# Peptides against a protein of PDB entry 2N1D, part 150

Target 1, 169 residues: chain A of PDB entry 2N1D
Amino acid sequence: EVKVKIPEELKPWLVDDWDLITRQKQLFYLPAKKNVDSILEDYANYKKSRGNTDNKEYAVNEVVAGIKEYFNVMLGTQLLYKFERPQYAEILADHPDAPMSQVYGAPHLLRLFVRIGAMLAYTPLDEKSLALLLNYLHDFLKYLAKNSATLFSASDYEVAPPEYHRKAV

## One batch from the design tools (peptide; made by RFdiffusion4, then SolubleMPNN)

Design b1_p27_6_s4 (from b1_p27_6, 11 letters changed)
Fold by OpenDDE base, seed 2:
Structure b1_p27_6_s4 (fold): chain B 169 residues (1-169), chain A 27 residues (1-27)
Amino acid sequence: as target 1 above (169 residues)
Amino acid sequence: SDVEEVLKALEESAEELREELEAAAEA
């Protein structure tokens, strides 16, 4: 397994996120006020503002594209708690052609980085390429940590209605 | 470039995963 380290300041949020959904039976408000696409775009722009080389800009864009792709592939099958499944089904019905990166937000994006390490273990990356990727992933996670106050909030969740509980088998 | 190789690997991996998951869901 490839080790992707989550910043210490974000680990408590993962616990809170889990608690809100699984124990408190709440749901993240969808579509997200700030979706994954927007977060990744902000990161890319942030990196561009700090970098003055075309190569760095190109690399950031490719990393963003990769993160987006993996998120869209893995969200429905790998990143949801059981309680969130009915909500996901509703999203698919309402937005059949929309990538999930346009619907979901920071909490689910962060969950990706808990799982992505295992997936990267199956990718044909040499040591140099893997190191480069990990550097960017950690850099992005650091960005999330810097902006955690605006990206992660319990106020983005709401108690699921009783009719939803009946669907959540 | 190394970045291009990483992107290619990620895209291929993601596509393979998608195909496998879709196949499993349809079975």
Scores: peptide ipSAE 0.022, ipTM 0.569, DockQ to the pose 0.054
Fold by OpenDDE base, seed 3:
Structure b1_p27_6_s4 (fold): chain B 169 residues (1-169), chain A 27 residues (1-27)
Amino acid sequence: as target 1 above (169 residues)
Amino acid sequence: SDVEEVLKALEESAEELREELEAAAEA
């Protein structure tokens, strides 16, 4: 199985995110102030600024595109806790054609990397390609860790209103 | 590990959703 290692600095955020939603019954504020698209764009620009070759730049763009695609495919069915489902339904109703990468933010993006390993294990990639992809994924996670102070905050969550609780049961 | 617990929680959520969707499709 493909294992994507989560940086130690980000592990507490995963736990806090889980706790905020499942135990404290809070919701991440949507649409995100800093959505997945913008995070990925910032990463790509960050990589470009480090003087990567044209080939490396192309590879980064492909990885970014891939992450975005996986996120958009997996968000609704694989990356939400049960308590978040009504919120997702509302988002779909209000923005039926919007990719979720334009709505959701860093916490949900981080969840992708918790789940993506299993998906990649069944993806028809040769060993070399998979290794390269994993390197970029880990590089991206390192970027998230480096910028965690600005990307992850409990203040981005809000207590769900009583009427929401009725829908979430 | 903490990550494993989060993974488990997400997997359980996803599985429950799958079951609900399947049940709805069959109804």
Scores: peptide ipSAE 0.511, ipTM 0.884, DockQ to the pose 0.776
Fold by OpenDDE base, seed 4:
Structure b1_p27_6_s4 (fold): chain B 169 residues (1-169), chain A 27 residues (1-27)
Amino acid sequence: as target 1 above (169 residues)
Amino acid sequence: SDVEEVLKALEESAEELREELEAAAEA
């Protein structure tokens, strides 16, 4: 299987995110103050600022585009806990043409990397391409870990109102 | 592990959704 290693710094956050949603019945505030698109853009700019060659910059852009695409495809069906489904339905109704990378933020993006390994196992990539992709994914995760203080916060969640609970049951 | 717990939760959620969508499509 394809294994994507989550940095140790982010593992506690994954658990906290899970707990906030499923056990504390909170919701991530949407639309995100800092959406997935902006996070990926910041990463690309970060890589550029470190003096990467044009070729490396191009590769980073492709990886960013790939992550964005995977996120947009997987968010609704693979990256949500059951409690979040009514919220997602409302977002779709209000913004039917908006990619979810413009709506959701860092916590949901991090969830992608929990699930992406299994998806990549069924992707027809040669060993070299897969290794390269994995390297970039790990590099991106490292970036998220370094910036975790600004990307992940329980204050971005709010207690769901009673009327929401009725929809989620 | 902590990650495995989260993975399991997401997988279970996704599976439930899949079943619901399939049931709706067959109706």
Scores: peptide ipSAE 0.475, ipTM 0.876, DockQ to the pose 0.780
Fold by OpenDDE base, seed 1:
Structure b1_p27_6_s4 (fold): chain B 169 residues (1-169), chain A 27 residues (1-27)
Amino acid sequence: as target 1 above (169 residues)
Amino acid sequence: SDVEEVLKALEESAEELREELEAAAEA
């Protein structure tokens, strides 16, 4: 199995996110003030500003594109807790043509990296390519950790109203 | 680990959703 290591700085946030949704019955405010597309763009620009070679820049762009694609594919079926399903349904109804990377933010993006390892184990990648991909994924996670103060906040969540509880069972 | 607990919770949620979708498709 392919294991993606989550930085120690972000592990507590995963637990807090889980607790906010499942136990405290809160919802992440949507659409996100800073969506996944924006986060990935900032990362790419950050890497470019570091004076990387053209080939490294190309690799970063490919990784960003891949993360975005995986997120958009997996969000609705793999990255939501049960309590979040009515909210997702409402988002789909209101924004049927919008990719979820333009709606959701950092917390849900972080959840992707909890689940993506198992999926990558079944991808047709050679050992060298997989190792390289994992290195970039870890590099991106380090970036998230460095910017965690601006990306992750409990203030981005809100208590779900009573009418929502009726929908969520 | 804490991450493993989160993973398990997400997996359980996803599996439940899959079962619901399959049941709906067969109805």
Scores: peptide ipSAE 0.510, ipTM 0.884, DockQ to the pose 0.782

Design b1_p27_7_s1 (from b1_p27_7, 8 letters changed)
Fold by OpenDDE base, seed 3:
Structure b1_p27_7_s1 (fold): chain B 169 residues (1-169), chain A 27 residues (1-27)
Amino acid sequence: as target 1 above (169 residues)
Amino acid sequence: IPAPEAPITEEELEKIRKITEKILKAL
């Protein structure tokens, strides 16, 4: 399998995220106050500020674009707990053409990196290319960990209303 | 580490492959 290592700082968050949704029956507030697009943009700008070369800046931009595309492909089918599906359906109904990277935020983005490894395992990649890709993904995860205090908070979740519970069961 | 689990389709894999190739061209 392709192992995407999640920083230790973020592993507890994934447990909290799971608990909030599946056991406490809460939902991440949508649209996100800080969506995936903005997180990726901040990362790209962060990398630029670190004095990268033009070529490396281009690489970062393409990685950012790729992560965004990964997310938009996988969100609806791979990154939602069962309890979140009615919410997703409502989002699609209200915004059928909006990319989910403009709607969802950091918690769902982090879930991507838990799942992407399994998908990459089925994608034919040479070892060198895979290692290079993983280096960039891990660098982004490191950025998420560094900014975890502002990106991940239980206060971004809310108890689902009674009418939602009727749809989700 | 908890995470949602769902079956992976060939269509999804193809999309992921294309995205990955695009990224790798820039690296």
Scores: peptide ipSAE 0.799, ipTM 0.976, DockQ to the pose 0.848
Fold by OpenDDE base, seed 1:
Structure b1_p27_7_s1 (fold): chain B 169 residues (1-169), chain A 27 residues (1-27)
Amino acid sequence: as target 1 above (169 residues)
Amino acid sequence: IPAPEAPITEEELEKIRKITEKILKAL
């Protein structure tokens, strides 16, 4: 199995995220104040500011584009807890033409990296290509860890109303 | 580490494969 290593700083957040949704019956506020598109853009600009060459900038941009595509493919089917499914259905009805990377934020983006490894395990890749890809994914995760104080907060969640509980059977 | 549990489909895997190939061409 392909293992994407999650920074130790972010592991407690994944536990809190799980607890907020599944046990406390809260929902992440949507649309996100800072969506996935914005987070990825900030990362790309951060890498550019580090004085990288044009070639390295191109590589980063393609990785960013790829992460966005991964997210938009996987969000609805792979990254939601059961309690969040009615909320997702409402989002699709209200924003039918919007990619989910413009709606969801950092917590759901982080969940991607917990799940992507299992899917990559079924994707034929040579050892060098896999190592190279993982290096870029880990670099992005390091960025998320560095900015975790502004990206992850329990205050971005709200207690679901009683009528929502009836939908989330 | 907790995460949502969901079945993986062949269609999803194919999309992930195509995205991955595009990324690798740039690296």
Scores: peptide ipSAE 0.801, ipTM 0.976, DockQ to the pose 0.852
Fold by OpenDDE base, seed 2:
Formats: C-alpha cells, sequence, structure tokens
Structure b1_p27_7_s1 (fold): chain B 169 residues (1-169), chain A 27 residues (1-27)
C-alpha cells in the first residue's frame, strides 16, 4: 500500500464535501470559478517565487503536469460520487474537447489524492523513487492546506434542482 | 476519510504508470 498523507487541515473538508454531495444533494458549481489548471499554475508560480533552481523549477513543472494528467485520467471514473454522474454527463456534452482539469476545481482535485495511492501501489517503483514522488505530492498538498480558506468553501456548492434528482441514482 | 468508490481497470493503471514514469524522469 502506498500511503498519501492528507494534511489534517484538509481531512474535515473531505467529510464536508461528502456530506454536501451525498446527504445534502448539492452539486459543485461547474465550470469551476477556479479550475484545477489554475490551481496548479498558482502552485508552480508560488514555487518559482521561492527562489528555486532551474532544475527544481523543471521538476515542479513536471509534477504539475503529472498531477493534471492524473486528474484528467481519473476524474470521470474514479473521483465522482454517484449523485454527480448526471452533471458529469452534461459537462461532457457541453465541453466535449475540454480536459476536466479546466472544468473542475479544488474539491475534486483533493479527492484525487485520496485515491491515487491505491493506484500507485500497482506501479512498479523502487522505494527511493516512490519516496521522491510522494515528497512532491505532499508538498503540493501542503500548499492546498495553506490556501484552504480560498480553495474550499461550501458556497461553491448549490442545491440540485428537482429535475436533476429524477436523473440521479 | 470518505471518497467515491469505483473499480479500477487495467487501462487506467497503465495510464497512471506512464504518467508516473514521465514525472520520475524529471526528478
Amino acid sequence: as target 1 above (169 residues)
Amino acid sequence: IPAPEAPITEEELEKIRKITEKILKAL
């Protein structure tokens, strides 16, 4: 098992996110006001402003690109609660050529890090390589925690209309 | 910690492996 440590500051948000969707029958507003691409760009710029070397900057950029790709691969199949499926179908119809990293935001990005560990466990990596990757992922999660007040808010959700409930399982 | 539950396919795992390998080459 590959353990991706979620910062303690963000664990309560995952519970709130789950509650908003599954129990309160709300939906995250899409397209996100601040999408995954924007969050990753801000992180990369933040790291650059901290005075990293060219090599470190390159590494951060590749990690950012990788997280984006992880997200785009996993969003539709791994990161949605059942109640969110009709919304996703509508998004695909309205934005057929757009990567989901341009549509979804911080809450769904955070869900990625809850699920990615199980998938990485099936990727043949030596311990040193895995540790190195995890260090970068944890650094990004630390960034999310630091900016949690602006990235995670119940006000980004809205009650699904009655018409939606008829489509949702 | 709550999260959506869904089965993982070999196709998804292969994509994740390729992405991971690309990242590691830069680290």
Scores: peptide ipSAE 0.802, ipTM 0.976, DockQ to the pose 0.845
Fold by OpenDDE base, seed 5:
Structure b1_p27_7_s1 (fold): chain B 169 residues (1-169), chain A 27 residues (1-27)
Amino acid sequence: as target 1 above (169 residues)
Amino acid sequence: IPAPEAPITEEELEKIRKITEKILKAL
């Protein structure tokens, strides 16, 4: 099976994220102050500033586009805890045509990398192609780890109101 | 590592496959 290694620096955050949502009954503030689109754009610019060649820049841009598409496909069905479902329904009602990469932020983006490996296992890929893809995904994860102090914070969550609890599971 | 759990559909897998192929063409 395909294994996407999560940086050790980010593993504690995934635990905190889970705890905030499932046990403390909090919600990530939406729309995100810094959404997935913005994070990916910053990453692409970061790679460019490090003196990449044109070919390398093209590759990074396609990886960024791909991660965005992965996220938009998976967010609603694969990346939400049950407690977050009513919030997602509200987002869909208010923004029916907006890609979720413009609404959600870093915590949900990180969840993608916990889940994507299992899905890639069903995608026929040769060993070289898979290794190459994983190298780029891991590079992006390293970027998230380097910027974790600004991307992941419990202050971006808030306690769900009583009215939300009544419609949430 | 904590993460949400949900069933995966064939439609989702097909979309993931197409995205992956697009990425790999650039690598």
Scores: peptide ipSAE 0.800, ipTM 0.976, DockQ to the pose 0.831

Design b1_p27_7_s2 (from b1_p27_7, 9 letters changed)
Fold by OpenDDE base, seed 1:
Structure b1_p27_7_s2 (fold): chain B 169 residues (1-169), chain A 27 residues (1-27)
Amino acid sequence: as target 1 above (169 residues)
Amino acid sequence: IPAPESEITEEELEKIRELTEKILKAL
């Protein structure tokens, strides 16, 4: 299995995220005040501002585009807890043409990196290519960790109404 | 680390493969 290492700073958040949804029966507020598209854009701009001279700006852009597409492919089927499925269905009904990277935010984006490794394991890659990809993914995760105070907050969740509970169970 | 659990389909894997290949060409 391809192991995508989650920064230690973010591991507790994944536990809190799981607890908020599955045990406290809360939902992340949608649409996100800061969606995945915005987070990726900020990251790209951050990388460009570092002033690197290796002419790898196109690589950063491609990685950002790739992460976005990974997210949009996997969100609905791979990144939602059971309790969140009715909310997702409502989002699809209200915004059928909107990519989920414009609706969801940092918590769900972080979940991507917990799940993507298993899928990459089924993608034939030479060791060098895999190492390069992982380096970029880890670099992005490091960015998330650095900005975790502004990206991850329990205040972005709210208690689901009683009507929702009937749909989710 | 907790995470949602779901079955991975071949269709999803194919999409991920294609995206990954595209990324790697730029690296």
Scores: peptide ipSAE 0.672, ipTM 0.960, DockQ to the pose 0.814
Fold by OpenDDE base, seed 5:
Structure b1_p27_7_s2 (fold): chain B 169 residues (1-169), chain A 27 residues (1-27)
Amino acid sequence: as target 1 above (169 residues)
Amino acid sequence: IPAPESEITEEELEKIRELTEKILKAL
């Protein structure tokens, strides 16, 4: 198994996220006020402002593009709790051509990193390549932890209406 | 750590493999 280490600062949020959805029957407000595309753009700009070389900048841009595509591949099938599936169906109906990275936000992006390790285990990578990739993923996670106060908030969730509960049976 | 649970398909795995290879070429 490929282990992606989640920063200790973000582990409590994953518990809160789970509780809000599964126990409190709330939904993350969609479309997100700050979507995955925006978060990744901010990260890329943050890295550029740190004085990276051209090669470093290129690498960061490719990692950002990769994380975006990982998210878009996995969101609908791997990153949603059962209670969230009706909401996803509504999003697909209303925005059939929009990538989910333009709709969803930080909480679902963080869930990606809990699940991606299992999928990477099936990718035949040598130890050096895997370590290199993980270093970049961990760097991004560190960025999320640094900005957790602005990226993760229970106020971005809302109680699902009665009509939604009927769909979520 | 809590997370959604679902079965992974071969098609999803192939997409992840392709994306990973693309990233690694840039690193």
Scores: peptide ipSAE 0.665, ipTM 0.959, DockQ to the pose 0.833
Fold by OpenDDE base, seed 4:
Structure b1_p27_7_s2 (fold): chain B 169 residues (1-169), chain A 27 residues (1-27)
Amino acid sequence: as target 1 above (169 residues)
Amino acid sequence: IPAPESEITEEELEKIRELTEKILKAL
């Protein structure tokens, strides 16, 4: 089993996110005011500004690119609650060529890290490689926790209109 | 921790494997 540890500071948000969507029947406003691409860019710039003595810039860029692609692969099939599926279908129809990292934001990005561990468990990685990858993923999660006040807000959600409920199963 | 529940497909796993290998080349 591969365990991606979510910072304790972010766990309450995942509960609130779940509640907003599944129980309060709200939707995250799309396109996001701050999309996944922007969040990852900010992280990369943050890491570069810290001025590590080691040449880690290339590694950070590749991790950012990797997280972006992880997200784009998994969003539609693994990161949406049932209630969100009609919204996703509308997004695909309106923006067929746009990567979902340009549409969705922080809450859905955080959901990625709840689910990615299960997929990594089926990836044949040696212990050293897995530990190395997890270190970078955890570092990014720490960044999200540090900036949680600006990245996660219930005000980014809105009550779904009545006609949406007819489409939602 | 709540999360969406869905079954993982082999196609998704293969994509994740490929992406992971790409990342690891840089680490």
Scores: peptide ipSAE 0.666, ipTM 0.960, DockQ to the pose 0.796
Fold by OpenDDE base, seed 3:
Structure b1_p27_7_s2 (fold): chain B 169 residues (1-169), chain A 27 residues (1-27)
Amino acid sequence: as target 1 above (169 residues)
Amino acid sequence: IPAPESEITEEELEKIRELTEKILKAL
């Protein structure tokens, strides 16, 4: 297993996220008020504002693009609790060509980093490359932790309607 | 830490590999 360290500040949120959906039967409001694309853009701009060199800026842009694509690949199959699957199906029906990074937000993005380690474990990477990649992923996670107050809120969830419960259980 | 759990498919893994390679080229 490739260990992606989740900041301590964000670990409680993952528990709350799980509780809201699996136990309280709530759904994250979609489309997200602040979607994954926006979060990644903010991060990239944040990194650029800190005086990175051109090469580092290029690297950040590619990391952002990579995280976005990681998310888009994994969201539907790897990052949803069972209760969320009908919602996802509705999103696909309404927006079949929209990348999920334009629909979902911070909570689901954070779930990516809980799951991505297992995926990377099956990817043949040399130690140096893996360490370098993890460094960037951890840097992004640090950014999420720094902005957690604005990115993660239970108020972004809502109780699923009765008709939804019949489909989700 | 709770998280959704699903079986990883080879198709997904290949996509992740490809994306990872793309990222690493820039690092």
Scores: peptide ipSAE 0.671, ipTM 0.960, DockQ to the pose 0.855

Design b1_p27_7_s3 (from b1_p27_7, 10 letters changed)
Fold by OpenDDE base, seed 3:
Structure b1_p27_7_s3 (fold): chain B 169 residues (1-169), chain A 27 residues (1-27)
Amino acid sequence: as target 1 above (169 residues)
Amino acid sequence: IPAPESEITEEQLKKIKEITEKILKKL
């Protein structure tokens, strides 16, 4: 397998996220107050502000674009707990043309990095290319960890209403 | 670490592969 290391600071959040959804039957408030697009943009700007070379800036932009695409491809099929499926269906109905990176936020983005490693294991890559990609992904994860206080909060979740429970499994 | 349970499909793998190759091509 391809090991994508989740920062230790973020591992407890993944447990809390799981608990909020699956056990407490809460839903992340959608559309997100700070969506994936915004998070990625902030990251890119953060990297630019650190005085990176133009080439490094360009590379960061490509990685950001790639993470966005990963997220948009995987959100609906791999990043949702069963309880969240009706919410996703509602989002698709209300916003059929909107990429999910404009709807969902930090918790779901973090879930991507839990799953992406298994997917990358099936992508033929030379060792150097894989290491390069992983380095960028890990750098982004470090950014998420650094900003975890503002990106991850249980207050962004809310108890699903009774009518939602009736259609959720 | 908890994560949603999902089956990996050939279609999803293909898309991820394409995205990955596109990223690396530009890096």
Scores: peptide ipSAE 0.731, ipTM 0.965, DockQ to the pose 0.818
Fold by OpenDDE base, seed 5:
Structure b1_p27_7_s3 (fold): chain B 169 residues (1-169), chain A 27 residues (1-27)
Amino acid sequence: as target 1 above (169 residues)
Amino acid sequence: IPAPESEITEEQLKKIKEITEKILKKL
Protein backbone atom coordinates (compact mmCIF):
# COMPACT_ATOMS: atom_id res chain seq x y z
CA GLU B 1 0.00 0.00 0.00
CA VAL B 2 0.93 3.65 -0.25
CA LYS B 3 2.63 4.68 2.96
CA VAL B 4 1.61 7.99 4.44
CA LYS B 5 4.04 8.61 7.25
CA ILE B 6 2.48 9.98 10.40
CA PRO B 7 4.80 12.25 12.38
CA GLU B 8 6.13 10.48 15.44
CA GLU B 9 4.80 13.17 17.73
CA LEU B 10 1.25 12.51 16.50
CA LYS B 11 1.30 8.73 16.84
CA PRO B 12 0.75 8.85 20.61
CA TRP B 13 -2.30 11.01 20.02
CA LEU B 14 -3.82 8.38 17.77
CA VAL B 15 -3.42 5.91 20.60
CA ASP B 16 -4.95 8.33 23.09
CA ASP B 17 -7.82 9.02 20.70
CA TRP B 18 -8.44 5.31 20.33
CA ASP B 19 -8.32 4.84 24.09
CA LEU B 20 -10.71 7.69 24.81
CA ILE B 21 -13.29 6.31 22.42
CA THR B 22 -13.00 2.55 22.65
CA ARG B 23 -11.87 1.97 26.22
CA GLN B 24 -13.02 5.02 28.14
CA LYS B 25 -16.27 5.23 26.16
CA GLN B 26 -15.99 8.93 25.50
CA LEU B 27 -17.09 10.93 22.48
CA PHE B 28 -15.49 13.86 20.74
CA TYR B 29 -17.71 16.88 21.28
CA LEU B 30 -19.67 17.73 18.15
CA PRO B 31 -19.89 20.05 16.41
CA ALA B 32 -16.18 20.61 16.85
CA LYS B 33 -15.11 23.94 18.28
CA LYS B 34 -12.51 23.97 15.51
CA ASN B 35 -13.72 21.96 12.55
CA VAL B 36 -11.77 20.48 9.67
CA ASP B 37 -12.65 23.39 7.40
CA SER B 38 -11.15 25.83 9.86
CA ILE B 39 -8.00 23.78 10.33
CA LEU B 40 -7.45 23.60 6.59
CA GLU B 41 -8.07 27.31 6.21
CA ASP B 42 -5.51 28.06 8.89
CA TYR B 43 -3.02 25.84 7.13
CA ALA B 44 -3.58 27.57 3.81
CA ASN B 45 -3.13 30.96 5.42
CA TYR B 46 -0.01 29.73 7.16
CA LYS B 47 1.48 28.64 3.85
CA LYS B 48 0.49 31.91 2.21
CA SER B 49 2.16 33.95 4.91
CA ARG B 50 5.46 32.25 4.20
CA GLY B 51 5.80 34.09 0.90
CA ASN B 52 5.20 31.25 -1.51
CA THR B 53 4.89 31.91 -5.21
CA ASP B 54 1.44 32.22 -6.69
CA ASN B 55 1.86 28.82 -8.25
CA LYS B 56 2.61 27.23 -4.91
CA GLU B 57 -0.30 29.04 -3.35
CA TYR B 58 -2.60 27.61 -5.97
CA ALA B 59 -1.20 24.17 -5.30
CA VAL B 60 -1.79 24.53 -1.56
CA ASN B 61 -5.36 25.59 -2.17
CA GLU B 62 -5.98 22.54 -4.29
CA VAL B 63 -4.40 20.28 -1.70
CA VAL B 64 -6.57 21.84 1.00
CA ALA B 65 -9.65 21.33 -1.12
CA GLY B 66 -8.60 17.79 -1.82
CA ILE B 67 -8.01 16.90 1.80
CA LYS B 68 -11.43 18.29 2.64
CA GLU B 69 -13.01 16.16 -0.05
CA TYR B 70 -11.07 13.08 1.03
CA PHE B 71 -12.34 13.61 4.54
CA ASN B 72 -15.95 14.07 3.55
CA VAL B 73 -15.85 10.93 1.42
CA MET B 74 -14.22 8.74 4.02
CA LEU B 75 -15.49 9.96 7.40
CA GLY B 76 -18.69 7.96 7.65
CA THR B 77 -17.38 4.59 6.55
CA GLN B 78 -13.68 4.58 7.36
CA LEU B 79 -12.83 7.06 10.10
CA LEU B 80 -15.25 6.16 12.91
CA TYR B 81 -14.88 3.58 15.63
CA LYS B 82 -17.91 1.43 16.32
CA PHE B 83 -18.66 3.35 19.49
CA GLU B 84 -19.01 6.57 17.49
CA ARG B 85 -21.67 5.24 15.12
CA PRO B 86 -24.74 6.36 17.09
CA GLN B 87 -23.29 9.85 17.38
CA TYR B 88 -22.69 9.95 13.66
CA ALA B 89 -26.24 8.81 12.98
CA GLU B 90 -27.56 11.61 15.15
CA ILE B 91 -25.42 14.15 13.32
CA LEU B 92 -26.69 12.93 9.96
CA ALA B 93 -30.28 13.08 11.13
CA ASP B 94 -29.93 16.62 12.44
CA HIS B 95 -27.72 17.94 9.65
CA PRO B 96 -28.19 15.73 6.61
CA ASP B 97 -26.73 18.18 4.10
CA ALA B 98 -23.82 19.49 6.11
CA PRO B 99 -20.37 18.32 5.06
CA MET B 100 -18.70 16.42 7.84
CA SER B 101 -15.68 18.71 7.51
CA GLN B 102 -17.85 21.36 9.14
CA VAL B 103 -18.82 19.06 12.01
CA TYR B 104 -15.75 17.03 12.94
CA GLY B 105 -12.36 18.25 14.05
CA ALA B 106 -8.66 17.49 14.31
CA PRO B 107 -8.77 13.96 15.74
CA HIS B 108 -10.91 12.60 12.94
CA LEU B 109 -8.93 14.55 10.38
CA LEU B 110 -5.77 12.89 11.63
CA ARG B 111 -7.43 9.49 11.33
CA LEU B 112 -7.86 10.23 7.63
CA PHE B 113 -4.14 10.03 7.11
CA VAL B 114 -4.00 6.60 8.68
CA ARG B 115 -6.43 5.33 6.04
CA ILE B 116 -5.86 7.44 2.92
CA GLY B 117 -2.80 5.49 1.86
CA ALA B 118 -4.79 2.34 1.34
CA MET B 119 -7.22 4.24 -0.85
CA LEU B 120 -4.46 5.84 -2.89
CA ALA B 121 -3.04 2.40 -3.57
CA TYR B 122 -6.00 1.83 -5.87
CA THR B 123 -5.32 5.06 -7.76
CA PRO B 124 -2.87 4.58 -10.62
CA LEU B 125 -0.12 7.14 -10.15
CA ASP B 126 3.32 7.48 -11.58
CA GLU B 127 6.15 7.71 -9.12
CA LYS B 128 6.67 11.43 -9.59
CA SER B 129 3.02 12.28 -9.08
CA LEU B 130 2.77 10.09 -6.02
CA ALA B 131 5.87 11.64 -4.53
CA LEU B 132 4.53 15.14 -5.09
CA LEU B 133 1.19 14.31 -3.54
CA LEU B 134 2.81 12.65 -0.56
CA ASN B 135 5.08 15.64 -0.07
CA TYR B 136 2.08 17.92 0.27
CA LEU B 137 0.23 15.52 2.53
CA HIS B 138 3.28 15.16 4.72
CA ASP B 139 3.69 18.93 4.80
CA PHE B 140 0.17 19.24 6.13
CA LEU B 141 0.85 16.55 8.70
CA LYS B 142 3.89 18.50 9.84
CA TYR B 143 1.60 21.46 10.34
CA LEU B 144 -0.71 19.36 12.48
CA ALA B 145 2.25 18.20 14.52
CA LYS B 146 3.49 21.75 14.96
CA ASN B 147 0.08 22.82 16.26
CA SER B 148 -0.77 19.62 18.10
CA ALA B 149 -0.95 21.31 21.50
CA THR B 150 -3.88 23.43 20.37
CA LEU B 151 -5.52 20.92 18.04
CA PHE B 152 -5.53 17.73 20.09
CA SER B 153 -6.82 17.58 23.65
CA ALA B 154 -8.61 15.01 25.75
CA SER B 155 -10.72 17.88 27.09
CA ASP B 156 -12.54 17.91 23.76
CA TYR B 157 -14.03 14.54 24.66
CA GLU B 158 -16.84 13.78 27.07
CA VAL B 159 -18.14 10.66 28.76
CA ALA B 160 -21.07 9.20 26.91
CA PRO B 161 -24.24 8.68 28.94
CA PRO B 162 -25.31 5.16 29.91
CA GLU B 163 -28.12 5.09 27.37
CA TYR B 164 -25.64 5.85 24.62
CA HIS B 165 -23.31 3.14 25.82
CA ARG B 166 -26.07 0.57 25.57
CA LYS B 167 -26.74 1.54 21.96
CA ALA B 168 -23.13 1.48 20.88
CA VAL B 169 -21.82 -1.76 22.35
CA ILE A 1 -1.25 2.55 15.30
CA PRO A 2 -4.93 1.95 15.93
CA ALA A 3 -7.44 2.47 13.15
CA PRO A 4 -11.23 2.48 12.94
CA GLU A 5 -13.30 -0.10 11.17
CA SER A 6 -13.25 0.27 7.42
CA GLU A 7 -15.76 -0.20 4.66
CA ILE A 8 -14.49 0.60 1.19
CA THR A 9 -16.74 0.82 -1.85
CA GLU A 10 -16.01 1.18 -5.52
CA GLU A 11 -17.84 4.49 -5.49
CA GLN A 12 -15.54 5.82 -2.81
CA LEU A 13 -12.49 4.66 -4.71
CA LYS A 14 -13.73 6.43 -7.81
CA LYS A 15 -14.19 9.65 -5.88
CA ILE A 16 -10.75 9.37 -4.34
CA LYS A 17 -9.26 8.95 -7.79
CA GLU A 18 -11.08 12.00 -9.09
CA ILE A 19 -10.02 14.11 -6.15
CA THR A 20 -6.44 12.98 -6.56
CA GLU A 21 -6.38 13.87 -10.23
CA LYS A 22 -7.78 17.29 -9.43
CA ILE A 23 -4.97 17.90 -6.97
CA LEU A 24 -2.24 16.65 -9.25
CA LYS A 25 -3.03 19.01 -12.10
CA LYS A 26 -1.81 21.83 -9.84
CA LEU A 27 1.33 20.12 -8.58
Scores: peptide ipSAE 0.727, ipTM 0.965, DockQ to the pose 0.794
Fold by OpenDDE base, seed 2:
Structure b1_p27_7_s3 (fold): chain B 169 residues (1-169), chain A 27 residues (1-27)
Amino acid sequence: as target 1 above (169 residues)
Amino acid sequence: IPAPESEITEEQLKKIKEITEKILKKL
């Protein structure tokens, strides 16, 4: 298996996220105030501001683009709890042409990294290439951990209305 | 660590492979 290590600082959030959705029957507010696209852009700008070489900057841009693509591929089918399915359907109906990276935010982005390893296990990569990719993914996760106070908050969730609850159960 | 139920499809795997290869070719 391909192990993507989640920073210890972020593991409790995944538990809180799960609890908010599955037990408290809350929904992440959509469209996100800070969507995945903006988070990735901030990360890229953060890396650029540190005076990286052209090659490093280019690499960051490619990784950012890749993470965005990963997210958009996996969000609808792999990154949603059952309770979130009706919300997703509404989003698709209202914004059929919008990539989900423009709608969803940090919590769902973090869920990607819980599942991406299993997908990468089916991609035939040499050990060096895999290690290189993982290094970049881990660097991004480190960025998320560093900014966790602003990216992850229970205040971004709200109790689903009774009408929604009836649709979701 | 909790996570939603996941269903891996061949189509998704193909896309993930393509994305990954694209990234690595440029790194």
Scores: peptide ipSAE 0.736, ipTM 0.966, DockQ to the pose 0.794
Fold by OpenDDE base, seed 4:
Structure b1_p27_7_s3 (fold): chain B 169 residues (1-169), chain A 27 residues (1-27)
Amino acid sequence: as target 1 above (169 residues)
Amino acid sequence: IPAPESEITEEQLKKIKEITEKILKKL
């Protein structure tokens, strides 16, 4: 098992996210006002502003690119609740060539880190390499926690219309 | 912590492995 530690500050949000979708039958507004690409770009810029060396800056850029790739691979099959699948199908139909990192936002990005550990457990890695990767992932999660007030809001969700409920059943 | 129900596929695992290796070679 590969354990990706979610900051305690963000755990309540994951519960709220789950409740909004599964119990209150709401949907995250798409396309996101602040998409995954933008969040990752802000993180990279934040790291640069703290005086990273060229080498450290390069490493951050590679991690950002990797997280984006992880997200785009996993969003459709791993990161959606059942109620969200009709919405995803509509997005694919309307934007077939757009990466999902340009459509979805912070809540779905956070869900990635709940699931990525299980995926990494099936990827053969030596302990040193795994620790190195996890350190970067945890650093990004700390950034999300620090900016949680601006990144995560129930106001970004809305009640699904009646016709959507028929599709979701 | 709640999470969506999902099933891991071999295709996804392959992609995740490739991405991970690409990251690590640069770190």
Scores: peptide ipSAE 0.729, ipTM 0.965, DockQ to the pose 0.862

